# Peptides against a protein of PDB entry 5Z08, part 189

Target 1, 168 residues: chain A of PDB entry 5Z08
Amino acid sequence: RQKDEWAKKTSSLMKQLDWFIGEHLGAMLAAEELGGPVVGELMEIDPDDLSAGFNAHGKLKKATSQPDLDRRQRRIDDIWGPQDEQGQAHKRKRGADEALAASAEMRDLIEQLMNKLVEAGGDNSATYVEIPRESAAARFLVRSKVAMFHPNDARRLRLVDFGRDLDD
Target 2, 222 residues: chain B of PDB entry 5Z08
Amino acid sequence: GLPRLIDAIEEASKIPAKRRQTPIKPTIEKLTTHLYTHGASPDSLLRLADLLTLRNHLDQASLAAITRNLYPSSTVSDEVVLRFIGALGHGQLKPTLALQALFLRWLVMVYHLLENPGVLGQVYGVLFDLLDTAAIRPQLCHLLALVTRRKHVRPFRIQAILTLSRQTGGDPNLTGLLRVFKNYYPEIIVGDATKGRASAFKHPDPQWRQHLDEIQQRRSEA

## One batch from the design tools (peptide; made by RFdiffusion4, then SolubleMPNN)

Design b2_p20_4_s1 (from b2_p20_4, 9 letters changed)
Fold by OpenDDE base, seed 2:
Structure b2_p20_4_s1 (fold): chain B 168 residues (1-168), chain C 222 residues (1-222), chain A 20 residues (1-20)
Amino acid sequence: as target 1 above (168 residues)
Amino acid sequence: as target 2 above (222 residues)
Amino acid sequence: SKLKTLEEIYQRLLAGASEL
């Protein structure tokens, strides 16, 4: 009975996590991979930066001259306005494909990290997953304090020991 | 006591209504009466949050009745909050949007009893991304109005509200949320589409508030 | 437990995604 309830709770939580990764996190990670804003970075957005808007590369445009408030709203409307249906469809498709890829990478990393933790049997040295690249997914796991890089090797990632952090 | 009522409902929730030997409605009525009279302890709140948010065989009327009587006798833990947040959005395993709106309304009404109000700030993005869902938008905007801090007011979120406000013809709840953003950054331009009436985000149920205060006072005397 | 680990992962991911 308790084991079945635990299994159901685990399955429910996995489904919630999969949904969160697929529907929310994947798109944000894809935006980061495409040179958009970094997920979980507190960009100290200066009020002036809010006014300047973002360039096509997600970078703040340096506010040179005081562009008229109406010009900024037009630029926002030009940046976020209806691009031609074809250009929007291609951008949406590319964004969707990148979001799917980022979601898959995040799921795979979490799975590998959990599997290595179980396999290690308490040996912290055996808990590292080798990552082929420092992806947005890997960086996000570290920023979110889910994972840590090996101190001497940024290609090795492990889960944070949550058991110790709950007792501190 | 309340734990025994929850036990009975948990067991009944595992069984389809047509296969139950005993009607669950009298037990739900006893539960809701007990909750109205005494409130729910933190442990009971967690168990009830699981009943409300996890897929089970309870009917929508019973789930709504429990939610409407979900008075905390004490504080609301992060775990309870996260159960309700995890129940939001679209999906086959998610509660109905009507029930999600009740959960958001509940979170608004118990916001001052959260053990860590910062937990909602930690899920701010998840909440914000649901603003396109019209059925929950009124309560979601109200919750976001309570949760919003300077750190959450970002250019992309400002633009997202402005865009969604244009697309909705100036939803008063979005205009209200944008006014909250403008309190942190006065330079935010509210376009013509947002010049409409803003929601004041008044307490959604004054009678519920009064009754909650009476339950909370009894704990302070014990 | 695997469940506690998964719960903590989920909570930290939620937290990390909101700090945008």
Scores: peptide ipSAE 0.415, ipTM 0.464, DockQ to the pose 0.266
Fold by OpenDDE base, seed 5:
Structure b2_p20_4_s1 (fold): chain B 168 residues (1-168), chain C 222 residues (1-222), chain A 20 residues (1-20)
Amino acid sequence: as target 1 above (168 residues)
Amino acid sequence: as target 2 above (222 residues)
Amino acid sequence: SKLKTLEEIYQRLLAGASEL
């Protein structure tokens, strides 16, 4: 009974998490990967800072010279400009594919983080997952205080020890 | 059982309170207790959605009490969702704006139980066009924050939120929704409209969530 | 427990996505 309730709760929560990742978070992470906003950063984007555009990492570029305005205007025009139905369909498809990829990456990363935590048996050194890249997913997990990078190796990610935070 | 309680309330809803032979309040209390304990099946949920959304002789306190205890025991169908969406806005046949706010709050709290979350995306325009209605705006912005996808973020809607934000003196819920839009298009210049507090769209009732989770778990055991 | 960990992950992800 209690194990079955726990299994059901776990399954329900996994479904909710999967849904949240797939339907909400994946699109936001895909936007970040495409040089969109960073999920969970309160970018107090000063309107003046917005005019400077975003770098490839979704950070505001410092207002350097005129060429960055043109790239931003092109990107705005690419997003908001008159797109033919075919261009909109291709862009929607690409956006959907990126959202699916980001969702899959986030799911896999959470699963790996959970598995490593279980396998480590309390050895904190063994809890690190090696990540192939600093993805939007990995960064979001860190910003959300779900995970933390190894202090000396940004390719190593571990789950935050919630046991300490739950007893406070 | 729940169906018999709904039957009694449906029949009572056809009759003005002054002409009822028996007080409906005890039956409403039994229904709300049952809903709190067991939740509503999809069929019962549809019947309750009709009772809540269609004009009848039930008092606002009873309708609000039912809505506050409207725990789905399983999924929420598109039909149930559309009943609540159809009840939104201004009109003599529509529920009160206070009750509409409770419906929107309910949709937020059960969003993860929708059989097809895409149904809300199909009615996105209807929801969005109600943002000017101050009484429902907080819950409406929260629901839109959940429903919004890249396809919904359009220049005219961005401009509409920006305009409404200026007109409202920077409503935190509109600022929160605009942040959701910025998640899809970071290049959205929000100007002074973002200098205010944004709503974080936190779960509106953690206790209700916990109780919903308990009800959802019991059904998986049956 | 795995459930508590998942719950905490979910809550933190929700919070992190809402703090946008």
Scores: peptide ipSAE 0.417, ipTM 0.468, DockQ to the pose 0.275
Fold by OpenDDE base, seed 1:
Structure b2_p20_4_s1 (fold): chain B 168 residues (1-168), chain C 222 residues (1-222), chain A 20 residues (1-20)
Amino acid sequence: as target 1 above (168 residues)
Amino acid sequence: as target 2 above (222 residues)
Amino acid sequence: SKLKTLEEIYQRLLAGASEL
């Protein structure tokens, strides 16, 4: 009974977290790496709005798509890409792809951070995840006080020790 | 072709406007039209960067027109980037602050096409030390927002932004840059100086980027 | 526990998305 309730609560919370990451946080993280507002600046950025990009007056501009540029590159290309109808369809797709990729990166980082915490068995030195890049997702986890960088290496990220903060 | 137009402008740039046998404006218009249609190759970009950044006899309107049409057809080399960075700041041999603002805007718009984005991180200090220059600050803060990594967020730079923000009455661009710093160090006490409206560092010219994307696409099809 | 860790992650992500 208690194990089943714990499993149900864990599953429910994972679904809520996945929803929050997918529906809200992914688009915002995508915007940040797009050179948009930093996640937390409450612009309801629809994935469609990400695709349109931002003009000099702060308004969304119309979108064109190329698939293989580096993600930040693509984002700087997606804010300012061609305004034709084919271009708009392909930028909408790219903005959606960027939000999906941001969501996937955030999910993967959280999973890796949790797995490393379990694997470390209480060794704080073994709790670090090596990140390939300093992403919007990694920065947001640090801003939100979910994670912290290694003091000497910004390529190493670990969960904040919630156990100490919860037992105190 | 583009090389011949650059040759003609390079030769004309050595001569004061009053001593030129032919007006340079028609050649500048041909160059800007060519750049708008086809973009500039890496080699042409380097030559144009030298024309834009080195002291010569070209007028400011011509230099601004070239900069506004400086579409890369390919990548942007470290050497091209360093020409534009070297042209920043105060000095009699440096371009005008208005032209420097256009260079910073261009670097923001082509940041994605850099062969090595890390080159800007290597010159981070040079860029940061120019934040007091009001005429270039908007574009400089935008570029720094793209370039900033945790290694650049140092206590002295945090304090420098906070001090400059107070001195400027809370410049939205400095507030935006300080928010980028706070992404790496959430504990940064931003105080009342940053409760103001921050710049979102939106792309400065979406039409320019659209046209850049069209030029870049033609290269992938060739 | 894994659940407490997930709860704390979720709450901090929500707070971080709202405070900014």
Scores: peptide ipSAE 0.412, ipTM 0.411, DockQ to the pose 0.217; fails the geometry check
Fold by OpenDDE base, seed 3:
Structure b2_p20_4_s1 (fold): chain B 168 residues (1-168), chain C 222 residues (1-222), chain A 20 residues (1-20)
Amino acid sequence: as target 1 above (168 residues)
Amino acid sequence: as target 2 above (222 residues)
Amino acid sequence: SKLKTLEEIYQRLLAGASEL
């Protein structure tokens, strides 16, 4: 009974996590990979920099002086206006594909981190996952305090010991 | 047990306080103590959601006390979620805006226990249209920050937030929500509306979270 | 437990995503 409830809860939580990764986090991570805003960084974006908006690559445009409300509306309309259905479809498809890729990477990385923790049997040296690249997913796990890099090797990532951090 | 306490409160809720033969406060205290210790089952949550959201003769202090102790012992059903969402907004039959703010705060704190988190995404429009209601805006923005997906980020909603942000003098919660929108569409110009500090939408009650985790753990061990 | 670890991961990811 207890094992079944634990299994059910674990399954439920996995589904929620998968949903969160797929439907929320993956899109944000994909935006970061595409040079958009960094997930979980308090971008102290200067209000004036925010008024300028971001370019198509997520970089702050320098505030040109005229904060004209009409220019903002036009730009919203230019961003969201009827661009040719094909061009919007391609941009949406690419964004969806990148979000799916980021979601898959995050899921895989979490799974590997958890599996290594179980396999290590308490040996912290054996808990490291080798990452092929410093991805938005890996960086986000570190920023969110889910994972930490090896002190001497940024290609090695391990899960944070949540048990110790709660007792300290 | 919890069902009998709910029965007694349901019956008392039908009667004006001045006409009750017995004070309800001791029963409310027993209920809140039980909820704090054991949490509420899905069935109990539904019944409590009805008590909290439907117009009855319970006092605001009792309703608030129940809401503050509304720890789910397991998952939160779509039906329970929809009761709380249906209780939002203006109207004489609706709960007070103060109680609605507590419901939204509760939904934020139990978001990870929803059987179907997508249910909130289905009612996204209803939630979004309430952003003009200042009394619930902080918790509403926090919930929307959790619920928002790319499909919800639409031009008219971006413009609505920008307009409302200007009208409110740059409410930090609206700025925070607009930042969430910007994660899906980096090209969104947030303008002077974001001259203010954005809300970070931190967990509204770490102690409540910890206690919820303890209740959830005890059930995994039972 | 794996569940507690997953819960903590999920909560930290939620928190990290909300601090945007």
Scores: peptide ipSAE 0.419, ipTM 0.484, DockQ to the pose 0.276

Design b2_p20_4_s2 (from b2_p20_4, 6 letters changed)
Fold by OpenDDE base, seed 2:
Parts: C-alpha cells; structure tokens; sequence
Structure b2_p20_4_s2 (fold): chain B 168 residues (1-168), chain C 222 residues (1-222), chain A 20 residues (1-20)
C-alpha cells in the first residue's frame, strides 16, 4: 500500500517534470544551444528579439558585424529570422525539433543521474555520468544546483547530494 | 480549391438553412476533406476563423466539423488567434460554449505553430477571467498552463484560482493551473481541497497531432 | 527515496528556471 502510494506520487511528479521540460524548459535549452540566451537570464525574449540573434555572450546582437557571431547568428536567423513562408515553416520545424531534442536530452540526463545514484549504493565515485558534450541541459543542471561536474573532468556529471544540503 | 469552397460556405452562411437552394452539407464535407488532406493556409485560416467566430446561419455540427479539421498547413497568425479569443465568453452574438471549448482545444493543439505565442500572453487577463465558465474551463486551464509566465502570476489571480478551486470542489484543471503558478511562486499553498488529482495537461488528441505533423512535414518538403 | 530525489530535482530545476 505505502509503496504503491509512493510509486503513484513518483509517477505523478515525473509526469509534471516531463511536462515542464517539454512545454517550457526544452525550448529555452534549444535556444541556448542555438546561441540564444542562457536559461536564467532572458525569459521574455520576444521572438523578434530571437530573430535578431545573440552575440557570443548571449546578448541581443545590435547589428554589428562580428564573424563567428555570423554562424550562430545565421543559425539563429535561420531558426528565428524573417524567412519566406517556407523558410519560416522550416525554421519553426527546426526549432521544434531542437526543442524536442533538448527536452529528450534533459530527460535522459536526469534519468541517468538518478540511476547512477542508485547503482552507486553510496559510493560517490561511482555516481558520475559520462556526458558526450557540454550541453545546455548539462549546464542548466549545474546552474540549478541539481548536478555538479567532476572537479577534474567536465565530461563527468553527478547528482548533487540533496541529503546533505537539506540538513544544512 | 479551398478558397472556392470557403466562398461557397461564406455565401451559404448568410442565408438561413430553410432558404438555401442547395444543401450546404456536401460543401462542408468537401471543405473538411480538403482541410484534412492539405490543411489551411494562413489566409484560409483567417477566413475560416471568421466563419467559425462570427454569428451566421451555419449549423453547430458544421462549425464543429470545420474546427475539428482546422489543420494549419503553415503558421497561425495573431489575427487568427485574436478572432478565436474574441469569440470566447458569454453573449448572444458569441459562439456556443461547446464551440468555444473546441476553439480553446484547437489553440492548445496549434500553440507551437503560432507566429507570436506572446499574443496569448497579451490577452491573458481575458482568458483568465473566463475560468468561472465551467464548460470551457478544462481547455482554458490547459491553454493558460502553456501561456502563463511570471508576469501573469499575480496575487489576485492566485487568490482567484484558490477561491474558484474551493467553489468547484477542487477542479483538477484549476489544480493543474495552480501548480503552474506554484512553479513561479513555490510558497503558494495548494490547500487540502486541491490535493486532488491535478491535470497533467496532456495533448488533447494525439491522432490530431500526428496528422498535423504529417501536413506540416509535407509543406516543408514542397 | 526516489521520490524525494525527484522532488528536489524538480524544485531546483524550477528555481533555476525562475531565476530567468
């Protein structure tokens, strides 16, 4: 009975987390991956502001010509810029696909982090997940104090020990 | 083509059913078949939004059938959104509450295709003030759950949801919306009456989503 | 418990999202 109630509560919470990731967080993570603002700095980005693109620092580019900004900006402009109706549809689809991908990545990371914590059985050295890349999802988990990088290896991510943080 | 079908329906909509020379049903069926196969362009969406939202002589079954097949082939403009929002609420000139619920469901299902999702945030107050209308509340809460941002989560709205939740015996859609509010203000006490099952705001129609994706995909390949 | 861990993850993600 009690285990079943906890299972139901966990399932309910998981559904809410999945909804939050899918409907809100994924799009913002996708924007960050595409060179948009960091999740945490610009919530009210007007799509028009997204179309203007972001500098290497995630700030709205004023129209000045810096080159490496051109590729991310071109990707942002290719995702958010005024394109012809066909181009806009392709951009929106690409944006939706990127949001889905970012949502999936975030969900997978959370699941891996939780699974490794269980598998480690209290061995903190065994709690690390290897990440193939530094993603917006991974960075957000760290900024949100959900996860931490290994001090010597940014490709290793572990869940923060919440048990200690709750007692402090 | 779709424009000619819309023309015929627009003309028929001006005439009471008893005075029509030709039954409109075959034309509605052609329209819905076309919409199902190809979707509606932005221009066609606007015209169809007018047919759906303005008082005319079309029967409720026809209006519902059009709404259920209102697949955008591209994007949804602010103007189209505002037509549907303007049609919400009580009034003799407004569509039936059943049709309004279908409009809200449609807005939920096409939310990702809006040219400017922010337009719904601008009319947030109008949407929120309709939460007392039980017939549209499920879809309205779902739409508000998508639209809600921190700027919308005001003390008076928190209190309004809490009050309405108590009055409704803990409507799961209101509890779901309050949970979205709690995402912005964690201190919001979801009272014991709201310990009920919160709505997860799942997609209203997975088959409709799949078919929309197919229509959208075909346009991207053309 | 798995629930408590998930709850904490969710709350921290929400907090990080709110700081946006």
Amino acid sequence: as target 1 above (168 residues)
Amino acid sequence: as target 2 above (222 residues)
Amino acid sequence: SRYKTLEEIYQRLLAGYREV
Scores: peptide ipSAE 0.537, ipTM 0.776, DockQ to the pose 0.272
Fold by OpenDDE base, seed 4:
Structure b2_p20_4_s2 (fold): chain B 168 residues (1-168), chain C 222 residues (1-222), chain A 20 residues (1-20)
Amino acid sequence: as target 1 above (168 residues)
Amino acid sequence: as target 2 above (222 residues)
Amino acid sequence: SRYKTLEEIYQRLLAGYREV
């Protein structure tokens, strides 16, 4: 009975997480992968500046007006809005595909991190997931204090010990 | 082609069904078949939005059939969005609440194709003020869940959802929307109102989505 | 518990998202 209630709660929370990743986070992670603004960085990026694209350094050319979440959405839309109508459809499609890919990567990475924590049985050395690259998803997990890189190996990622952080 | 079918339906829409020389149903079936196969261009989509949202002599079954087959072949303009938003609410000139629910469902399903998703953020207040309308609430909450940004999460709206949730016995769509609000402000005490089932705001029609993706792919290859 | 871990992950992701 109690196990079933916890399973239901966990399933409900997982559905929320999946929705949040798919409907909000994935598009922003995709923008970061495409050289867009880093998720969680206060980029004072004017929507009008995103229409100009990102330079090779991921820096927007400075236009002056305040970063609104609507601006970020417009900017995702502008990043995903190519120059001509055909270009716009292709870039939107590419955009949607990249958002789906980023969402899938984030979801898979979270699942792997959670599974490794369970499998490790308290061995901190066994809690690391090997990642093929430092993705926007991996960076966001670290920046959000969900995960941490191995001190000597940026290809190894583990969950932050929430038990210690909750007891401290 | 699609423009000629729309022309015929526009002309027929001006005339009461009893006074039409020809039945409109065969033309509606041709239109819906064409839309299902090829989708609607931006120009055709605007004309169809007018047919769906403006008071005319088309029957509700025909309007619903058009709406269910309203696949955009490309993008959805701000003008098209605003026609559907302008059709929401109560009034003698407004479409039926059942048709409004279909429009909101459509906006959810095509949200990723909007030329400017920010247009919905600009009319957020109009959408939010309709949450008391039970017939459209499920789709309205889903659309608001997509549209909501931090700037929209205001104390008066939080309180409005909490009040309405209590009045409705914890509508799962309101609980779902309040959960979206809590994403922006975690300090929102979602009291007893959220002990209930929350909507996960899943895609309303996976088959419709798949078919839309097929239509969109064909245009990208042309 | 798996639930508590997932809740913490979710809350931290939300926090990181809000800082944008």
Scores: peptide ipSAE 0.502, ipTM 0.729, DockQ to the pose 0.271; fails the geometry check
Fold by OpenDDE base, seed 1:
Structure b2_p20_4_s2 (fold): chain B 168 residues (1-168), chain C 222 residues (1-222), chain A 20 residues (1-20)
Amino acid sequence: as target 1 above (168 residues)
Amino acid sequence: as target 2 above (222 residues)
Amino acid sequence: SRYKTLEEIYQRLLAGYREV
């Protein structure tokens, strides 16, 4: 019973992750690969603006004025926005293809990182995945503190040990 | 060609079915076959959007058949999008809610082909205000899930979804949309009334997607 | 657990994305 509940929860979470990667993150990663803005460079969202929180009724406790987020969304929309018709169709198709590719790469990389963690059985040296290139996906995983590069080899990536961060 | 088929249907749409000299059904079948085989150009899409959204004498089955075969061969313009958005909601001159649900489903399926995805973000409020309309809510929540950005996640909208979720007994589509909102504001408490299964917003029609991809590929080779 | 690891990955990805 409990194992089945955990399997269902895991499957549900995986579907949410896949949706997030496919519908949100993939396009942003593709923009980065195409020389657009780096995903997550707006580190300076004042944590205090998020700290206000929403109550159980969805009321904001403090006004979060986030004017700068609108500017980046505009830049992404401008990078992917319409230029001349034929060049646009090719650019949009290329953009869609790149978004799909970036989504697939991110998903595959997460799966490999998780599988290596299980296979390693606690050996931290065996937890590294070899990456063919430093991709936007790999960089984003590092910036988001999901993964880390090997100190001596940027082609090797592993999950951050969340166990230490959860117990601290 | 496709333009001539649209011309014939436009002329027939001005005349009540009982007063038509020629049955329109064979022309609709030719149109839908052509659309299935070749897709619609941007110009043809605009004309078809007008046929689908404006009040005329076409029957609901014909309108639904056109919508189900409305494969873009290229991109979807802002004008086409705005025709479909303008057709949403209650009103004597608006399409049926069943047809509106098909339009929203279509917008979801062609979202990646929009010339400017931001156009939907500009009309976000109009879409959001229709969430109380049960007949279109599933597709509307899916579209809103795609369109939602941080700027759209406002306290009043959070409260509105929470209220609607309670009133509907935890509609899984509203719960799914709330999860999208939580991506931007993790502190949003999705109360016990939303303990229901959230929608995963899966692609509405995988076969339609595959066929769209085939149409889109053929154009890139021409 | 695989679930906890996946949850942490998801939350960190979301946090990194929210900063955009």
Scores: peptide ipSAE 0.538, ipTM 0.781, DockQ to the pose 0.262
Fold by OpenDDE base, seed 3:
Structure b2_p20_4_s2 (fold): chain B 168 residues (1-168), chain C 222 residues (1-222), chain A 20 residues (1-20)
Amino acid sequence: as target 1 above (168 residues)
Amino acid sequence: as target 2 above (222 residues)
Amino acid sequence: SRYKTLEEIYQRLLAGYREV
C-alpha cells in the first residue's frame, strides 16, 4: 500500500516535471542554445523581443547592419531575422524543433543523473554522467544547483547530494 | 478544392435546414475528409473560424465535426485565434458551451503553431474571467497553463483561483493552474483546498497530435 | 527516496527558472 502510494506520487511528480520542461523550460533552453538570453534572466522575453536577436552580452541587438555576425548570430537571424512568411515558418519550426530537442536533452540528463546516483551505491566517483557537450541544459542544471561539474573535467556532471541539505 | 467546399457551406449556413434545396451533410463530409487529408491553409482557417464562431444555421454536429478536423496545414494567425476567443462566454449570439470547449481544446492542440503566441497573453484577462464557467473550465485551465507568464500572475488572480477552488471543492484543473502560478511565485500558499489531485495538463488527443504532425511534415517537404 | 530526490530536483529547477 505505502509503496503504491509513493509510486503514484512519484509518477505524478514526473508528469509535472515533464510538463514544466516541455512547456516552459525547453523553449528558454533553446533560446539560450541559439544565443538568446541565459535561462532565467529574461523571464519576460516577449516573443516579439526574441525576434530582434541578442548581442554577445545577451542584450537585444538593435537591428545594426553589421556584416560580421558570427555563425551563431546568423542562426539566430535565420531563426529571428526578417519576417518573410516562409522564413518565419522555417524559423518557428526550427525554434519548435530546438525547444523539443532541448526538452529531450534536459529530460535525458535528469534521468541519467538519477540513475547514476542509484547505481553508484554511495560512491561519489561513480555518480558522474558523461556529457558530449556543455549544453544549455547542463549549464542550467548547474546554475540551479541540481548538478555540478567534475572539478577537473567539464564533460562529467553529477547530481548534487541533497541528503546533506535535507537532514538539516 | 477546399475553397469551393467552404463557399457552398457558407451559402448553406445562411439558410435554415428546412429551407435548403440540397442537404448540406454530404458537403460537410467532403470538407472534413479534405481537412483530415490536407489540413487548412491560413485563409481557409479564417473562413472556417467565421463559420464556427458566427451565428448561422449550421447544426451543432456539423460544427463539431469541422472543429475536430480543423488541422492547420501551416501556421495559425492572430485573427483566427481572436475569432475563437471572441466566441467564448455566455450570450445569445455565442456558440454553445460544448462547442466553446472544443475551440479551447483546439487552441491547446495548435498552440505551438500560432504565428504570435503573445496574442493569447494579451487576452489573458478575458480568458481568466471565464474560469467560473464550469463547462469550459478544464480546457480553459489547460490553455491558461500554457499562456501564463510572470506578468499575468497577480495577487487578485491568485486569490480568485483560491476562492473558486474552495467553491468548487478543489477542481483539479484549478489546482493545476495554481501550481503553474507557483512556478513564478513559490511563496503562493497552496491552502487546504488545493491538497487534492492536480491536473497534469496532458495533451488532450495524442492521435490528433500525430496526425497534425504528419500534415505539418508534408508542408515542410513541399 | 527517489521521490524526495525528484522533488528536490523539481524545486531547484523551478527556483532556477524564477531567478533567471
Scores: peptide ipSAE 0.520, ipTM 0.763, DockQ to the pose 0.259; fails the geometry check

